# Peptides against a protein of PDB entry 5ZKO, part 30

Target 1, 44 residues: chain A of PDB entry 5ZKO
Amino acid sequence: SASNPRKFSEKIALQKQRQAEETAAFEEVMMDIGSTRLQAQKLR

## One batch from the design tools (peptide; aimed at target 1 F8 K11 Q19)

Design b2_p26_8_s4 (made by RFdiffusion4, then SolubleMPNN; from b2_p26_8, 18 letters changed)
Fold by OpenDDE base, seed 5:
Structure b2_p26_8_s4 (fold): chain B 44 residues (1-44), chain C 44 residues (1-44), chain A 26 residues (1-26)
Amino acid sequence: as target 1 above (44 residues)
Amino acid sequence: as target 1 above (44 residues)
Amino acid sequence: DKENALLKERYKKLEEEEKRKEKEEE
């Protein structure tokens, strides 16, 4: 089956999108950790 | 065990690095596909 | 402690999602 190069590039684009979404989710978690740390510092 | 927030941020940073490496690999594959397409166009 | 537990759970879900995506690419 001719793996249509268009379909491959589309798969790569979708994967890049998913990776960007994961990166954003990790950034959100890091921001939450940072916020928690700041709150803990305010309580000391 | 005090789950050190530093260790979570470090894990996230390592995961972001992996995602960046995967993204670079996908970009390389897309460039190779693009090059192959240009070669195929030159042979027509 | 509750917030750290929630963050740990979110991190674990993200790690599981990444492993799922890696397996879908293979």
Scores: peptide ipSAE 0.159, ipTM 0.626, DockQ to the pose 0.043
OpenDDE base, seeds 1, 2, 3, 4: peptide ipSAE 0.160, 0.134, 0.153, 0.161; ipTM 0.612, 0.574, 0.618, 0.626; seeds 1, 3, 4 fail the geometry check

## One batch from the design tools (peptide; aimed at target 1 Q19, target 1 (a further copy) R18 E22)

Design b2_p27_1 (made by RFdiffusion4)
Pose (drawn by RFdiffusion4):
Structure b2_p27_1 (pose): chain A 43 residues (1-43), chain B 44 residues (1-44), chain P 27 residues (1-27)
Amino acid sequence: ASNPRKFSEKIALQKQRQAEETAAFEEVMMDIGSTRLQAQKLR
Amino acid sequence: as target 1 above (44 residues)
Amino acid sequence: LEEREEEIEELEEELEELEEEIEELEE
C-alpha cells in the first residue's frame, strides 16, 4: 500500500499526496491576510 | 539544458545540491523559532 | 509542489507511451 508495485499505483499515490498538500497549502496561504491584520490590531 | 542536464550523474548531483540548499534554509527558519515564541510573552 | 507536479506529469506521459507500445505489440 505505502509502497506499491505497479507504476500506475505509484502515480495514483503521488497525485493523491500532491492534491492533499496543495489543498492544505492553499489553505494556509488563503487567510494569511487575516493574520497580517492581527499585527495592525496589536500595534 | 542547463538546469536540465543529460547525464544522470549531473542530474543526481543537481538534486543533491538543491536538497542541501533547501535543507540549509529550512534549518535556519525553524532554528531560531524559539526566540520568536519568547517575544510573544511580552504581549500577554 | 510545482516540481513534483511536473515530475508526475512526465511520469504520466511515459506511462501512456509505454501502454501504447504494449497495445501495438499485442496487436

Design b2_p27_1_s2 (made by RFdiffusion4, then SolubleMPNN; from b2_p27_1, 15 letters changed; failed a check: too like the target's own chain)
Amino acid sequence: LEERSREIALQEQEQARKEEERRRELE

Design b2_p27_1_s3 (made by RFdiffusion4, then SolubleMPNN; from b2_p27_1, 16 letters changed; failed a check: too like the target's own chain)
Amino acid sequence: LEEQSKKIAEQEQKQAEEEEEKRRELE

Design b2_p27_1_s4 (made by RFdiffusion4, then SolubleMPNN; from b2_p27_1, 16 letters changed; failed a check: too like the target's own chain)
Amino acid sequence: LEEQQKEIALQEQKQAEEERERKRREE

Design b2_p27_2 (made by RFdiffusion4)
Pose (drawn by RFdiffusion4):
Structure b2_p27_2 (pose): chain A 43 residues (1-43), chain B 44 residues (1-44), chain P 27 residues (1-27)
Amino acid sequence: ASNPRKFSEKIALQKQRQAEETAAFEEVMMDIGSTRLQAQKLR
Amino acid sequence: as target 1 above (44 residues)
Amino acid sequence: ETIEALREEIEALQEEIEALQEEIEAL
Protein backbone atom coordinates (compact mmCIF):
# COMPACT_ATOMS: atom_id res chain seq x y z
CA ALA A 1 0.00 0.00 0.00
CA SER A 2 2.57 2.59 1.09
CA ASN A 3 5.01 1.10 -1.40
CA PRO A 4 3.06 -0.23 -4.39
CA ARG A 5 4.39 -2.55 -7.06
CA LYS A 6 2.57 -1.48 -10.20
CA PHE A 7 3.74 1.76 -11.81
CA SER A 8 0.11 2.81 -12.24
CA GLU A 9 -0.38 2.48 -8.47
CA LYS A 10 2.75 4.47 -7.80
CA ILE A 11 1.63 7.32 -10.10
CA ALA A 12 -1.82 7.36 -8.46
CA LEU A 13 -0.20 7.61 -5.01
CA GLN A 14 2.11 10.45 -6.03
CA LYS A 15 -0.78 12.35 -7.59
CA GLN A 16 -2.89 11.80 -4.47
CA ARG A 17 -0.22 13.07 -2.12
CA GLN A 18 0.52 16.01 -4.41
CA ALA A 19 -3.19 17.01 -4.48
CA GLU A 20 -3.39 16.86 -0.67
CA GLU A 21 -0.40 18.99 -0.12
CA THR A 22 -1.39 21.58 -2.80
CA ALA A 23 -4.85 21.74 -1.18
CA ALA A 24 -3.23 22.32 2.22
CA PHE A 25 -0.55 24.64 0.80
CA GLU A 26 -3.11 26.78 -0.98
CA GLU A 27 -4.96 27.13 2.30
CA VAL A 28 -2.01 28.39 4.31
CA MET A 29 -1.23 30.88 1.55
CA MET A 30 -4.91 31.73 1.12
CA ASP A 31 -5.37 33.70 4.33
CA ILE A 32 -1.90 35.06 5.05
CA GLY A 33 -3.25 38.60 4.70
CA SER A 34 -5.52 37.96 7.65
CA THR A 35 -2.40 37.34 9.71
CA ARG A 36 -0.61 40.28 8.11
CA LEU A 37 -3.44 42.51 9.25
CA GLN A 38 -3.07 41.29 12.83
CA ALA A 39 0.34 42.97 13.04
CA GLN A 40 -1.12 46.33 12.02
CA LYS A 41 -3.71 45.77 14.73
CA LEU A 42 -0.98 45.09 17.26
CA ARG A 43 1.39 47.92 16.30
CA SER B 1 20.08 21.24 -21.17
CA ALA B 2 22.03 23.12 -18.46
CA SER B 3 19.52 22.58 -15.67
CA ASN B 4 18.54 19.34 -17.40
CA PRO B 5 21.70 17.31 -18.03
CA ARG B 6 21.93 14.15 -20.07
CA LYS B 7 24.17 11.93 -17.98
CA PHE B 8 22.47 10.34 -15.01
CA SER B 9 25.56 11.05 -12.89
CA GLU B 10 25.12 14.76 -13.61
CA LYS B 11 21.45 14.48 -12.77
CA ILE B 12 22.08 12.78 -9.45
CA ALA B 13 24.78 15.29 -8.47
CA LEU B 14 22.37 18.10 -9.37
CA GLN B 15 19.61 16.74 -7.15
CA LYS B 16 22.11 16.21 -4.37
CA GLN B 17 23.26 19.83 -4.72
CA ARG B 18 19.78 21.25 -4.63
CA GLN B 19 18.82 19.04 -1.67
CA ALA B 20 21.81 20.37 0.24
CA GLU B 21 20.82 23.95 -0.50
CA GLU B 22 17.14 23.45 0.36
CA THR B 23 17.98 21.69 3.61
CA ALA B 24 20.58 24.36 4.53
CA ALA B 25 18.01 27.16 4.28
CA PHE B 26 15.39 25.04 6.03
CA GLU B 27 17.71 24.36 8.92
CA GLU B 28 18.12 28.13 9.32
CA VAL B 29 14.49 29.33 9.37
CA MET B 30 13.47 26.55 11.74
CA MET B 31 16.57 26.99 13.90
CA ASP B 32 16.13 30.42 15.42
CA ILE B 33 12.36 29.97 15.58
CA GLY B 34 12.64 29.87 19.33
CA SER B 35 13.89 33.45 19.50
CA THR B 36 10.70 34.51 17.74
CA ARG B 37 8.45 32.63 20.21
CA LEU B 38 10.22 34.52 23.00
CA GLN B 39 9.43 37.85 21.41
CA ALA B 40 5.79 36.86 21.66
CA GLN B 41 5.91 37.05 25.43
CA LYS B 42 6.54 40.77 25.20
CA LEU B 43 3.09 41.36 23.71
CA ARG B 44 1.01 39.38 26.23
CA GLU P 1 7.31 17.88 -12.79
CA THR P 2 5.86 16.83 -9.38
CA ILE P 3 9.25 17.31 -7.74
CA GLU P 4 9.64 20.80 -9.29
CA ALA P 5 6.16 21.80 -8.10
CA LEU P 6 6.88 20.57 -4.57
CA ARG P 7 10.22 22.45 -4.61
CA GLU P 8 8.46 25.71 -5.64
CA GLU P 9 5.90 25.21 -2.80
CA ILE P 10 8.66 24.64 -0.26
CA GLU P 11 10.58 27.81 -1.46
CA ALA P 12 7.36 29.88 -1.20
CA LEU P 13 6.71 28.57 2.33
CA GLN P 14 10.33 29.48 3.38
CA GLU P 15 9.97 32.98 2.00
CA GLU P 16 6.59 33.47 3.79
CA ILE P 17 7.98 32.22 7.07
CA GLU P 18 10.90 34.59 6.86
CA ALA P 19 8.54 37.55 6.08
CA LEU P 20 6.32 36.59 9.10
CA GLN P 21 9.44 36.38 11.38
CA GLU P 22 10.54 39.86 10.22
CA GLU P 23 7.06 41.26 10.96
CA ILE P 24 7.20 39.70 14.49
CA GLU P 25 10.65 41.20 15.11
CA ALA P 26 9.44 44.61 14.01
CA LEU P 27 6.58 44.35 16.55

Design b2_p27_2_s1 (made by RFdiffusion4, then SolubleMPNN; from b2_p27_2, 19 letters changed)
Fold by OpenDDE base, seed 3:
Structure b2_p27_2_s1 (fold): chain B 44 residues (1-44), chain C 44 residues (1-44), chain A 27 residues (1-27)
Amino acid sequence: as target 1 above (44 residues)
Amino acid sequence: as target 1 above (44 residues)
Amino acid sequence: EQQKRQQEQRRKLLEMLRELQELVRQL
């Protein structure tokens, strides 16, 4: 059956949501690393 | 508490896994679009 | 690097969708 272009729009919306969730998880990891680095600098 | 470097390595590994899963999902959508395009071209 | 790859993937996906929509309109 011809895949309806509307179904592709839905798949794109889901892909954008995954990208946003991955970006948020990446930013959390980077904040944790940054905080640990700052703590290590304060101990020197 | 000083975040254990082992916990950071695990978080980084999980983040790399998420990136790979997102890339795989993107490639699946692109294959579906490509297949639909090929079918539509055969109908012209 | 990650953000650049995500932007390129999104660009490519939207381009392919536009081409498909035009192809379907011409049927």
Scores: peptide ipSAE 0.302, ipTM 0.713, DockQ to the pose 0.144
OpenDDE base, seeds 1, 2, 4, 5: peptide ipSAE 0.302, 0.205, 0.294, 0.291; ipTM 0.712, 0.660, 0.710, 0.706; seed 5 fails the geometry check

Design b2_p27_2_s2 (made by RFdiffusion4, then SolubleMPNN; from b2_p27_2, 20 letters changed)
Fold by OpenDDE base, seed 2:
Structure b2_p27_2_s2 (fold): chain B 44 residues (1-44), chain C 44 residues (1-44), chain A 27 residues (1-27)
Amino acid sequence: as target 1 above (44 residues)
Amino acid sequence: as target 1 above (44 residues)
Amino acid sequence: EQQKRQQQMRRELLEMLRDLQQEVKEL
């Protein structure tokens, strides 16, 4: 099947979306860790 | 909601999975590009 | 570090895609 360059652009777009989702998941984890650290400090 | 450490470990595991999926998608696109380039060279 | 490597790999993919698109256009 002739790999149409248009299909590659779509694959790249999907990969960029996956990266954005991964970054968002990382940021969510970091926020949760920050909140948990703050809670632990308040309990001291 | 007390951020149960179990939830953090799960979130980190899910993020690692997403990263692996992103890497696999990247490798697939690179293989497709390589194959297409080889096909294009054969058509010259 | 891993995110920087992924960003670099993505840049390299985009470059290879651009080169391929140009090569196909020249056929």
Scores: peptide ipSAE 0.161, ipTM 0.565, DockQ to the pose 0.123
OpenDDE base, seeds 1, 3, 4, 5: peptide ipSAE 0.158, 0.150, 0.161, 0.152; ipTM 0.576, 0.562, 0.559, 0.561; seeds 1, 4, 5 fail the geometry check

Design b2_p27_2_s3 (made by RFdiffusion4, then SolubleMPNN; from b2_p27_2, 19 letters changed)
Fold by OpenDDE base, seed 2:
Structure b2_p27_2_s3 (fold): chain B 44 residues (1-44), chain C 44 residues (1-44), chain A 27 residues (1-27)
Amino acid sequence: as target 1 above (44 residues)
Amino acid sequence: as target 1 above (44 residues)
Amino acid sequence: SLQERQQEMRRRLLELLRELQQEVREL
């Protein structure tokens, strides 16, 4: 049966959400790296 | 004009590929962070 | 675009990681 365009739009929206979640995870890890960097600098 | 279902399927496929590439990059970075943290721990 | 922002975020993350790895090597 022809894939429902509405189901496609919902899948696209879900994938955009997942990409936003991955971006948020990168931002969190980046903050952790920044904090770790600051700690490493203090140990020198 | 009604969004072409084929265009939606192609967009979904492209977004899935991009998400897989981002996930792979995230996993790579996480492994490198883990290694870096282990090195930092050995220096303490 | 969202993708361009994600790619830039990944790039910056890798740069920060590289800097941190360099700092660890210098300790």
Scores: peptide ipSAE 0.106, ipTM 0.486, DockQ to the pose 0.375
OpenDDE base, seeds 1, 3, 4, 5: peptide ipSAE 0.097, 0.099, 0.071, 0.104; ipTM 0.477, 0.478, 0.441, 0.487; seed 5 fails the geometry check

Design b2_p27_2_s4 (made by RFdiffusion4, then SolubleMPNN; from b2_p27_2, 20 letters changed)
Fold by OpenDDE base, seed 2:
Structure b2_p27_2_s4 (fold): chain B 44 residues (1-44), chain C 44 residues (1-44), chain A 27 residues (1-27)
Amino acid sequence: as target 1 above (44 residues)
Amino acid sequence: as target 1 above (44 residues)
Amino acid sequence: EQQQRQQQQRQQLLELLRELQQEVREL
């Protein structure tokens, strides 16, 4: 169907968005781990 | 906040959930790709 | 390890979607 190229483009865009959201969430968690580790080190 | 261990553990749990949801979505789209490819081949 | 596997899976998925998009346009 003529809609197929658009549907694939939408699926690709959605997958890229998910990737970006998960990368941002991962970076936030890693920052929190780093900050927590630094705080624990300061308390020693 | 990094200073709240409970909030930190919640962020890790949320990230693990996102990873599981991404894996499930990957498997689903892989099945859809296989089905679509088979349908496309039948139309040739 | 899991994060790296997911990055590879995402890249593979994007490649397969692009290939399928081309295959459908060539029908």
Scores: peptide ipSAE 0.407, ipTM 0.784, DockQ to the pose 0.099
OpenDDE base, seeds 1, 3, 4, 5: peptide ipSAE 0.403, 0.396, 0.396, 0.391; ipTM 0.781, 0.778, 0.778, 0.777; seed 3 fails the geometry check

Design b2_p27_3 (made by RFdiffusion4)
Pose (drawn by RFdiffusion4):
Order: structure tokens, then C-alpha cells, then sequence
Structure b2_p27_3 (pose): chain A 43 residues (1-43), chain B 44 residues (1-44), chain P 27 residues (1-27)
């Protein structure tokens, strides 16, 4: 499972992991401005 | 073909070089991250 | 402290983007 044999299974796993990370990455970058505004509130 | 070499040896050395660079910068931002968490105490 | 953490997140995001490009080139 974690280390498949078929190349098709390997590609599917790499694409799955890539989609998860891009989804999570585009969430952290999505609302950075909300955190950038907190500093202006603090200063 | 400069960033994309033909020989596999050149490709492997290139990935090794990049990996060393990426890890070196990563080991810097995560290193002095404690000094930033201490600055947070000043606010509260 | 918040601005330093935000800069650290931007630098880590750049490194993630560079790794993702390297994984696409290798694929």
C-alpha cells in the first residue's frame, strides 16, 4: 500500500499526496493576510 | 539543457546540490524559531 | 513576533513550491 508495485499505483499515490498538500498549502497561504492584519492591530 | 542535464550522474549531483541548499535554509528558519516564541511573551 | 512568523511561513512556502517543481520535473 505505502509502497506499491504497479507503476499506475505509484502514480496514483503521488498524485493523491500532491493534491492533499496543495490543498493544505493553498489554505495556509489563503488567509495569511488575516494574520498580517493582527500585527497592525497589535502595534 | 543547463538545468536539465543529459547524463544521469549530472542529474543526481544536481538533485543532491539542491537538496543541500533547501535543507540548509530550512535548518536556519526552524533553528532560531525559539527566539521568536520568546518575543511573544513580551506582548502577553 | 507575528511578522517574523509570517516571513518564516513565506520562506517555507517558497521552499515547498521549489520542491513541488522538482517533483514534477522528476515525474
Amino acid sequence: ASNPRKFSEKIALQKQRQAEETAAFEEVMMDIGSTRLQAQKLR
Amino acid sequence: as target 1 above (44 residues)
Amino acid sequence: AVEELATAVEELATAVEELATAVEELA

Design b2_p27_3_s1 (made by RFdiffusion4, then SolubleMPNN; from b2_p27_3, 22 letters changed)
Fold by OpenDDE base, seed 3:
Structure b2_p27_3_s1 (fold): chain B 44 residues (1-44), chain C 44 residues (1-44), chain A 27 residues (1-27)
Amino acid sequence: as target 1 above (44 residues)
Amino acid sequence: as target 1 above (44 residues)
Amino acid sequence: PIEKEVERILKLGELRRRRLAAEQEAA
């Protein structure tokens, strides 16, 4: 279905926002894993 | 920081689902853009 | 194993971003 260019722009902008949120969420998880491992090593 | 591996697993699982939805939405947008361009070219 | 899966997901996101950028450049 032919959507107008403005609708495409809005959809693309929304997608970029979702991608940024996804990246931030994963980076947070990675930091938490790293911190947990570091703490566990210090307690050994 | 939540040191529970189960919590990490749950976060990753949720994010994988989100990513699948985002991927589908992205592909739909790309298809719509392509279709619109093709239609515009045919009208020229 | 969790880090490996996170890396995979981030890579897929990067591929989408690159594809989007290429499409915008072609316009």
Scores: peptide ipSAE 0.312, ipTM 0.711, DockQ to the pose 0.057
OpenDDE base, seeds 1, 2, 4, 5: peptide ipSAE 0.311, 0.228, 0.232, 0.232; ipTM 0.708, 0.630, 0.633, 0.631; seed 1 fails the geometry check

Design b2_p27_3_s2 (made by RFdiffusion4, then SolubleMPNN; from b2_p27_3, 19 letters changed)
Fold by OpenDDE base, seed 5:
Structure b2_p27_3_s2 (fold): chain B 44 residues (1-44), chain C 44 residues (1-44), chain A 27 residues (1-27)
Amino acid sequence: as target 1 above (44 residues)
Amino acid sequence: as target 1 above (44 residues)
Amino acid sequence: PLEEEVERLEKLAELRRRRLAEREKLA
């Protein structure tokens, strides 16, 4: 049966949540990389 | 302690997997919307 | 190298932002 607009909205909302979680994980990795670079620079 | 490059690679691999899953879910929603629109057009 | 992996992550983040914008157009 054809999905209704409400089902689409629910799926979109769930996908937005996943993206927010993925973005947070990305930012964590970038912060770790930045910290590592800074530490390496200080040890030069 | 500073994260090592190996930990970064593991996190990157996990993020790529999550993105692939999110992309698949997004494409599913878009296909459902497209199908619904096509059906509505045929019934005009 | 680490720089290449960082570039890949940035590209992935851009794709995520694009998908978010596409979803907002559907709402």
Scores: peptide ipSAE 0.207, ipTM 0.670, DockQ to the pose 0.065
OpenDDE base, seeds 1, 2, 3, 4: peptide ipSAE 0.205, 0.202, 0.199, 0.205; ipTM 0.674, 0.670, 0.667, 0.667

Design b2_p27_3_s3 (made by RFdiffusion4, then SolubleMPNN; from b2_p27_3, 18 letters changed)
Fold by OpenDDE base, seed 1:
Structure b2_p27_3_s3 (fold): chain B 44 residues (1-44), chain C 44 residues (1-44), chain A 27 residues (1-27)
Amino acid sequence: as target 1 above (44 residues)
Amino acid sequence: as target 1 above (44 residues)
Amino acid sequence: PIEKLVERIEKLAELAEKRRKAAAEEA
């Protein structure tokens, strides 16, 4: 059966969305680390 | 032009591989954060 | 100290980002 190009495009789009969500979660962690570092520096 | 289903399948496979690598890297960082925090607590 | 902990975490995050970039170049 001809793999429906639309189904492929949808799968690619869903994977891209998941990647974007994981990237955003990672960036949030990095921002929290940066904020913690800044707070620690202010306490010195 | 008929979108070559083989090219789509290859793109999906490459994207899945990338996603798995990003997930593994994130999980590794989070695990190491926990371990590093535990080590820091033991030094107090 | 929390500062050393943060520094180590940032290094680990940098390593993770390098891995992500390498994976992206292969795709």
Scores: peptide ipSAE 0.166, ipTM 0.607, DockQ to the pose 0.243
OpenDDE base, seeds 2, 3, 4, 5: peptide ipSAE 0.160, 0.161, 0.135, 0.136; ipTM 0.597, 0.596, 0.503, 0.507

Design b2_p27_3_s4 (made by RFdiffusion4, then SolubleMPNN; from b2_p27_3, 19 letters changed)
Fold by OpenDDE base, seed 3:
Structure b2_p27_3_s4 (fold): chain B 44 residues (1-44), chain C 44 residues (1-44), chain A 27 residues (1-27)
Amino acid sequence: as target 1 above (44 residues)
Amino acid sequence: as target 1 above (44 residues)
Amino acid sequence: PVEKEVERVLKLGELREKRLAAEQEQA
């Protein structure tokens, strides 16, 4: 059915939120990798 | 814990897949909007 | 090597967001 324009706007907003959450998850992974590397260097 | 580098690679691969799926979902929404607009124009 | 791959993914994400913004502007 011709979904209501309001419903499209809601879907777009949800997609933007999900993309932001995914970006944050990637940044967290990078921080974990960096911390692991730093700890490994301290143990040497 | 120092997560295994393999686990980081798996997380990255999963995130890439999720981003691709979200992009596809967004494109589908945009196509639906376009189709709705076209149908509305035909009914006028 | 893992860090470089993550950086590439982030850059690709930024490019996708820019494309998305451009598509929304045209709608």
Scores: peptide ipSAE 0.211, ipTM 0.595, DockQ to the pose 0.057
OpenDDE base, seeds 1, 2, 4, 5: peptide ipSAE 0.168, 0.155, 0.153, 0.194; ipTM 0.570, 0.560, 0.563, 0.587; seed 4 fails the geometry check

Design b2_p27_4 (made by RFdiffusion4)
Pose (drawn by RFdiffusion4):
Structure b2_p27_4 (pose): chain A 43 residues (1-43), chain B 44 residues (1-44), chain P 27 residues (1-27)
Amino acid sequence: ASNPRKFSEKIALQKQRQAEETAAFEEVMMDIGSTRLQAQKLR
Amino acid sequence: as target 1 above (44 residues)
Amino acid sequence: SEELEELSEVLEERSELLRERVEALEE
């Protein structure tokens, strides 16, 4: 499972992990401005 | 073909070089992250 | 051979995404 044999299974796993990370990465970058506004509120 | 070499040896050395650079910068931002968490005490 | 070429392309896309993540962490 974590280390498949078929190349098709390996490609599917790499694409799955890539989609998860891009979904999580595009969430952290999505609302950075909300955090950047907190500093203006603090200063 | 400069960033994309033909020989596999040149490709491996290139990935090793980039991995060393990426790790070196990563080990810097995460290193002095404690000094930033201490600055947070000043606010509260 | 076609599956190996597709796997190489997917690995290059993931390497580019990791590089973008590291550059974003440095900013």

Design b2_p27_5_s1 (made by RFdiffusion4, then SolubleMPNN; its pose is not in this set)
Fold by OpenDDE base, seed 1:
Structure b2_p27_5_s1 (fold): chain B 44 residues (1-44), chain C 44 residues (1-44), chain A 27 residues (1-27)
Amino acid sequence: as target 1 above (44 residues)
Amino acid sequence: as target 1 above (44 residues)
Amino acid sequence: FLEQQKRREEEIAELEKKLAEEKKKKE
């Protein structure tokens, strides 16, 4: 069926988007944790 | 402001939930991919 | 996290392979 290449390209784009969004969310969490740890160390 | 430990636990829990949802979505896509391969093999 | 990123990369590579195979069949 003629629609298969478009469906594969759309699935690839969706998976790349999810990968980028999860990476950004992970980096945000790690930065927040890191900033809190740095602040706690400066207060000691 | 002391970033409440509760906010970190919530962010970590949200990240774990997102990972579980993404795993389920991955398994669904892999099943669809497998079904397409099986159909293509049966038509040969 | 890293294991999930690896699984997504493997799926992307498999989808790219299928896209290339499907383009070749239509030529």
Scores: peptide ipSAE 0.368, ipTM 0.720, DockQ to the pose 0.321
OpenDDE base, seeds 2, 3, 4, 5: peptide ipSAE 0.365, 0.362, 0.367, 0.367; ipTM 0.718, 0.719, 0.719, 0.723; seeds 2, 3, 4, 5 fail the geometry check

Design b2_p27_5_s2 (made by RFdiffusion4, then SolubleMPNN; its pose is not in this set)
Fold by OpenDDE base, seed 2:
Structure b2_p27_5_s2 (fold): chain B 44 residues (1-44), chain C 44 residues (1-44), chain A 27 residues (1-27)
Amino acid sequence: as target 1 above (44 residues)
Amino acid sequence: as target 1 above (44 residues)
Amino acid sequence: FEERLKEREEEIAELEKKLKEAEEREK
């Protein structure tokens, strides 16, 4: 099927959304690691 | 809440799965674009 | 993970470039 450029734009928009969700999840993990590290340092 | 290191490993595993899914989606889009380009070249 | 996020940004930029090229061929 002649993959219309419009279908590609929709797929790119979905990829951008996935990237944003992946970035947010990564930042959450890094913040949790940082918080846990800080708590561990305070208990020493 | 003391995010147990085990919870980080689970979050990292989930993040790796998201990356794999995003890679698969990207490869699909690239294949679709490639096929469309090949079809357009054949019609010229 | 940071390197992978950078790779994804590059992949999206390549897709956007190919989309633009496809739109210019349809005109």
Scores: peptide ipSAE 0.191, ipTM 0.646, DockQ to the pose 0.150
OpenDDE base, seeds 1, 3, 4, 5: peptide ipSAE 0.189, 0.188, 0.190, 0.154; ipTM 0.638, 0.637, 0.641, 0.583

Design b2_p27_5_s3 (made by RFdiffusion4, then SolubleMPNN; its pose is not in this set)
Fold by OpenDDE base, seed 4:
Structure b2_p27_5_s3 (fold): chain B 44 residues (1-44), chain C 44 residues (1-44), chain A 27 residues (1-27)
Amino acid sequence: as target 1 above (44 residues)
Amino acid sequence: as target 1 above (44 residues)
Amino acid sequence: FEAELQRREEEIAELEKKLEEERRRRE
């Protein structure tokens, strides 16, 4: 792959996208845990 | 998706995998940048 | 990027902690 500023910028952009996807996945997991906790509390 | 400990554990495992893939991608980008810098220095 | 990776590691550790807390509550 031609290692140039444009390619680096593209790789950085893709890396930022990946980070955003990981953030969303993290938030989903945390929401699921929180929801499960809330449901368990309602059963008490 | 059934929100249970097994599913949470699976989601965390997948998140760790994503993190490892992100790290590898970061290292690749940094290596490319470093190589390009070294090449530019050799031309000077 | 390195600081971002570190934040993700901390977030995973927090997830693991919360998972363990939820397991302990079900025991």
Scores: peptide ipSAE 0.110, ipTM 0.540, DockQ to the pose 0.150
OpenDDE base, seeds 1, 2, 3, 5: peptide ipSAE 0.091, 0.082, 0.107, 0.077; ipTM 0.525, 0.510, 0.556, 0.505; seeds 1, 2 fail the geometry check

Design b2_p27_5_s4 (made by RFdiffusion4, then SolubleMPNN; its pose is not in this set)
Fold by OpenDDE base, seed 3:
Structure b2_p27_5_s4 (fold): chain B 44 residues (1-44), chain C 44 residues (1-44), chain A 27 residues (1-27)
Amino acid sequence: as target 1 above (44 residues)
Amino acid sequence: as target 1 above (44 residues)
Amino acid sequence: FLERLEEREREIAELEKKLEEAKREEE
């Protein structure tokens, strides 16, 4: 059967969602590290 | 209880795993699109 | 740490570009 554009568009949309979730998790980790550094600086 | 990473090194390791999983899933989507195009070209 | 964030933002932008190219070739 001819390539079902709807099926690939759905896969791309799901992949964009996964990328956004991974990015949000990365930013959360970086903010947590950043806040810990800022707290350590305030205690000096 | 899901063990929260106790150390920043563990958080970074988990994040690198998520990045690798996201990249692998992207490559799978692109390979599936590419294979479908190659099949369509062979049928012409 | 900021350098790693900037690197990841560049990777995301490249992936978004590749996904948009793939979507345009389906139309």
Scores: peptide ipSAE 0.124, ipTM 0.609, DockQ to the pose 0.024
OpenDDE base, seeds 1, 2, 4, 5: peptide ipSAE 0.118, 0.111, 0.083, 0.122; ipTM 0.589, 0.603, 0.576, 0.605; seed 5 fails the geometry check

Design b2_p27_6 (made by RFdiffusion4)
Pose (drawn by RFdiffusion4):
Structure b2_p27_6 (pose): chain A 43 residues (1-43), chain B 44 residues (1-44), chain P 27 residues (1-27)
Amino acid sequence: ASNPRKFSEKIALQKQRQAEETAAFEEVMMDIGSTRLQAQKLR
Amino acid sequence: as target 1 above (44 residues)
Amino acid sequence: EFENLQEEREELIEELEELEEEEEELE
């Protein structure tokens, strides 16, 4: 499972992990401005 | 073909070089991250 | 660094697709 044999299974796993990370990465970058506004509120 | 070499040896050395660079910068931002968490005590 | 990792992962997927095509031709 974690280390498949078929190349098709390996490609599917790489694409799955890539989609998960991009979904999580585009969430952290999505609301950075909300955190950047917190500093102006603090200063 | 400069960033994309033909020989596999040149490709492996290139990935090794980039990995060393990416890890070196990563080990710097995460290193002095404690000094930033101490600055947070000043606010509260 | 994340973008480089994604480029390297896309290159890996392309290489795996080429290897899958070569395996199908051999079968």

Design b2_p27_6_s1 (made by RFdiffusion4, then SolubleMPNN; from b2_p27_6, 17 letters changed)
Fold by OpenDDE base, seed 2:
Structure b2_p27_6_s1 (fold): chain B 44 residues (1-44), chain C 44 residues (1-44), chain A 27 residues (1-27)
Amino acid sequence: as target 1 above (44 residues)
Amino acid sequence: as target 1 above (44 residues)
Amino acid sequence: MYQQRLEQREQEIAELEKKLEEKKKEE
């Protein structure tokens, strides 16, 4: 069936949500790295 | 507990996997859109 | 979007892990 434009908009919206979740997970990892750097600096 | 370095590498690896899966899902959506556009062009 | 950045950070983590291990051996 001709993929209804409504189905494409829904797929794109879902993908945008996944990208936002990816970004949040990346930021969490970067925060953990930042904490590790701070710990490494305190050991100097 | 000081987040074991082994846990950070595991978090990064998991994030890379997630990103690859999200990219694949995006490419699938874009392929579906592209196919539908091509079909619509053939009907003109 | 962030794969190259994640790879760079992974290398930096590995370097920090090594430095932390060296410091623990000196104590």
Scores: peptide ipSAE 0.172, ipTM 0.575, DockQ to the pose 0.056
OpenDDE base, seeds 1, 3, 4, 5: peptide ipSAE 0.161, 0.117, 0.172, 0.126; ipTM 0.562, 0.535, 0.575, 0.551

Design b2_p27_6_s2 (made by RFdiffusion4, then SolubleMPNN; from b2_p27_6, 13 letters changed)
Fold by OpenDDE base, seed 5:
Structure b2_p27_6_s2 (fold): chain B 44 residues (1-44), chain C 44 residues (1-44), chain A 27 residues (1-27)
Amino acid sequence: as target 1 above (44 residues)
Amino acid sequence: as target 1 above (44 residues)
Amino acid sequence: MFEKQLEEREKEIAELEEKEKRAKEEE
């Protein structure tokens, strides 16, 4: 039945969104580390 | 202060765990699609 | 040092996009 492919595509789209959100949160943590490193270098 | 690197490492570790869980959930959806396709072929 | 981890995540997102495209083409 044509209804199962649509439910799978929706699950894949939701999974893609979640992975993008997790990547953005990783990049934010990396920027915070980079900023902290730059501040520590300015205090030397 | 030496406390910031530890907090960042904990955030990175948690994020890697969430990423692995999200990848596993994606693989489960792909297996379900593959199983559905195999079942549809057996009914032909 | 973390550029490789970002590149790996970008590859995983691109693989998801390709699989999403295939799932829509099978509909």
Scores: peptide ipSAE 0.147, ipTM 0.634, DockQ to the pose 0.078
OpenDDE base, seeds 1, 2, 3, 4: peptide ipSAE 0.111, 0.113, 0.097, 0.110; ipTM 0.595, 0.594, 0.591, 0.586

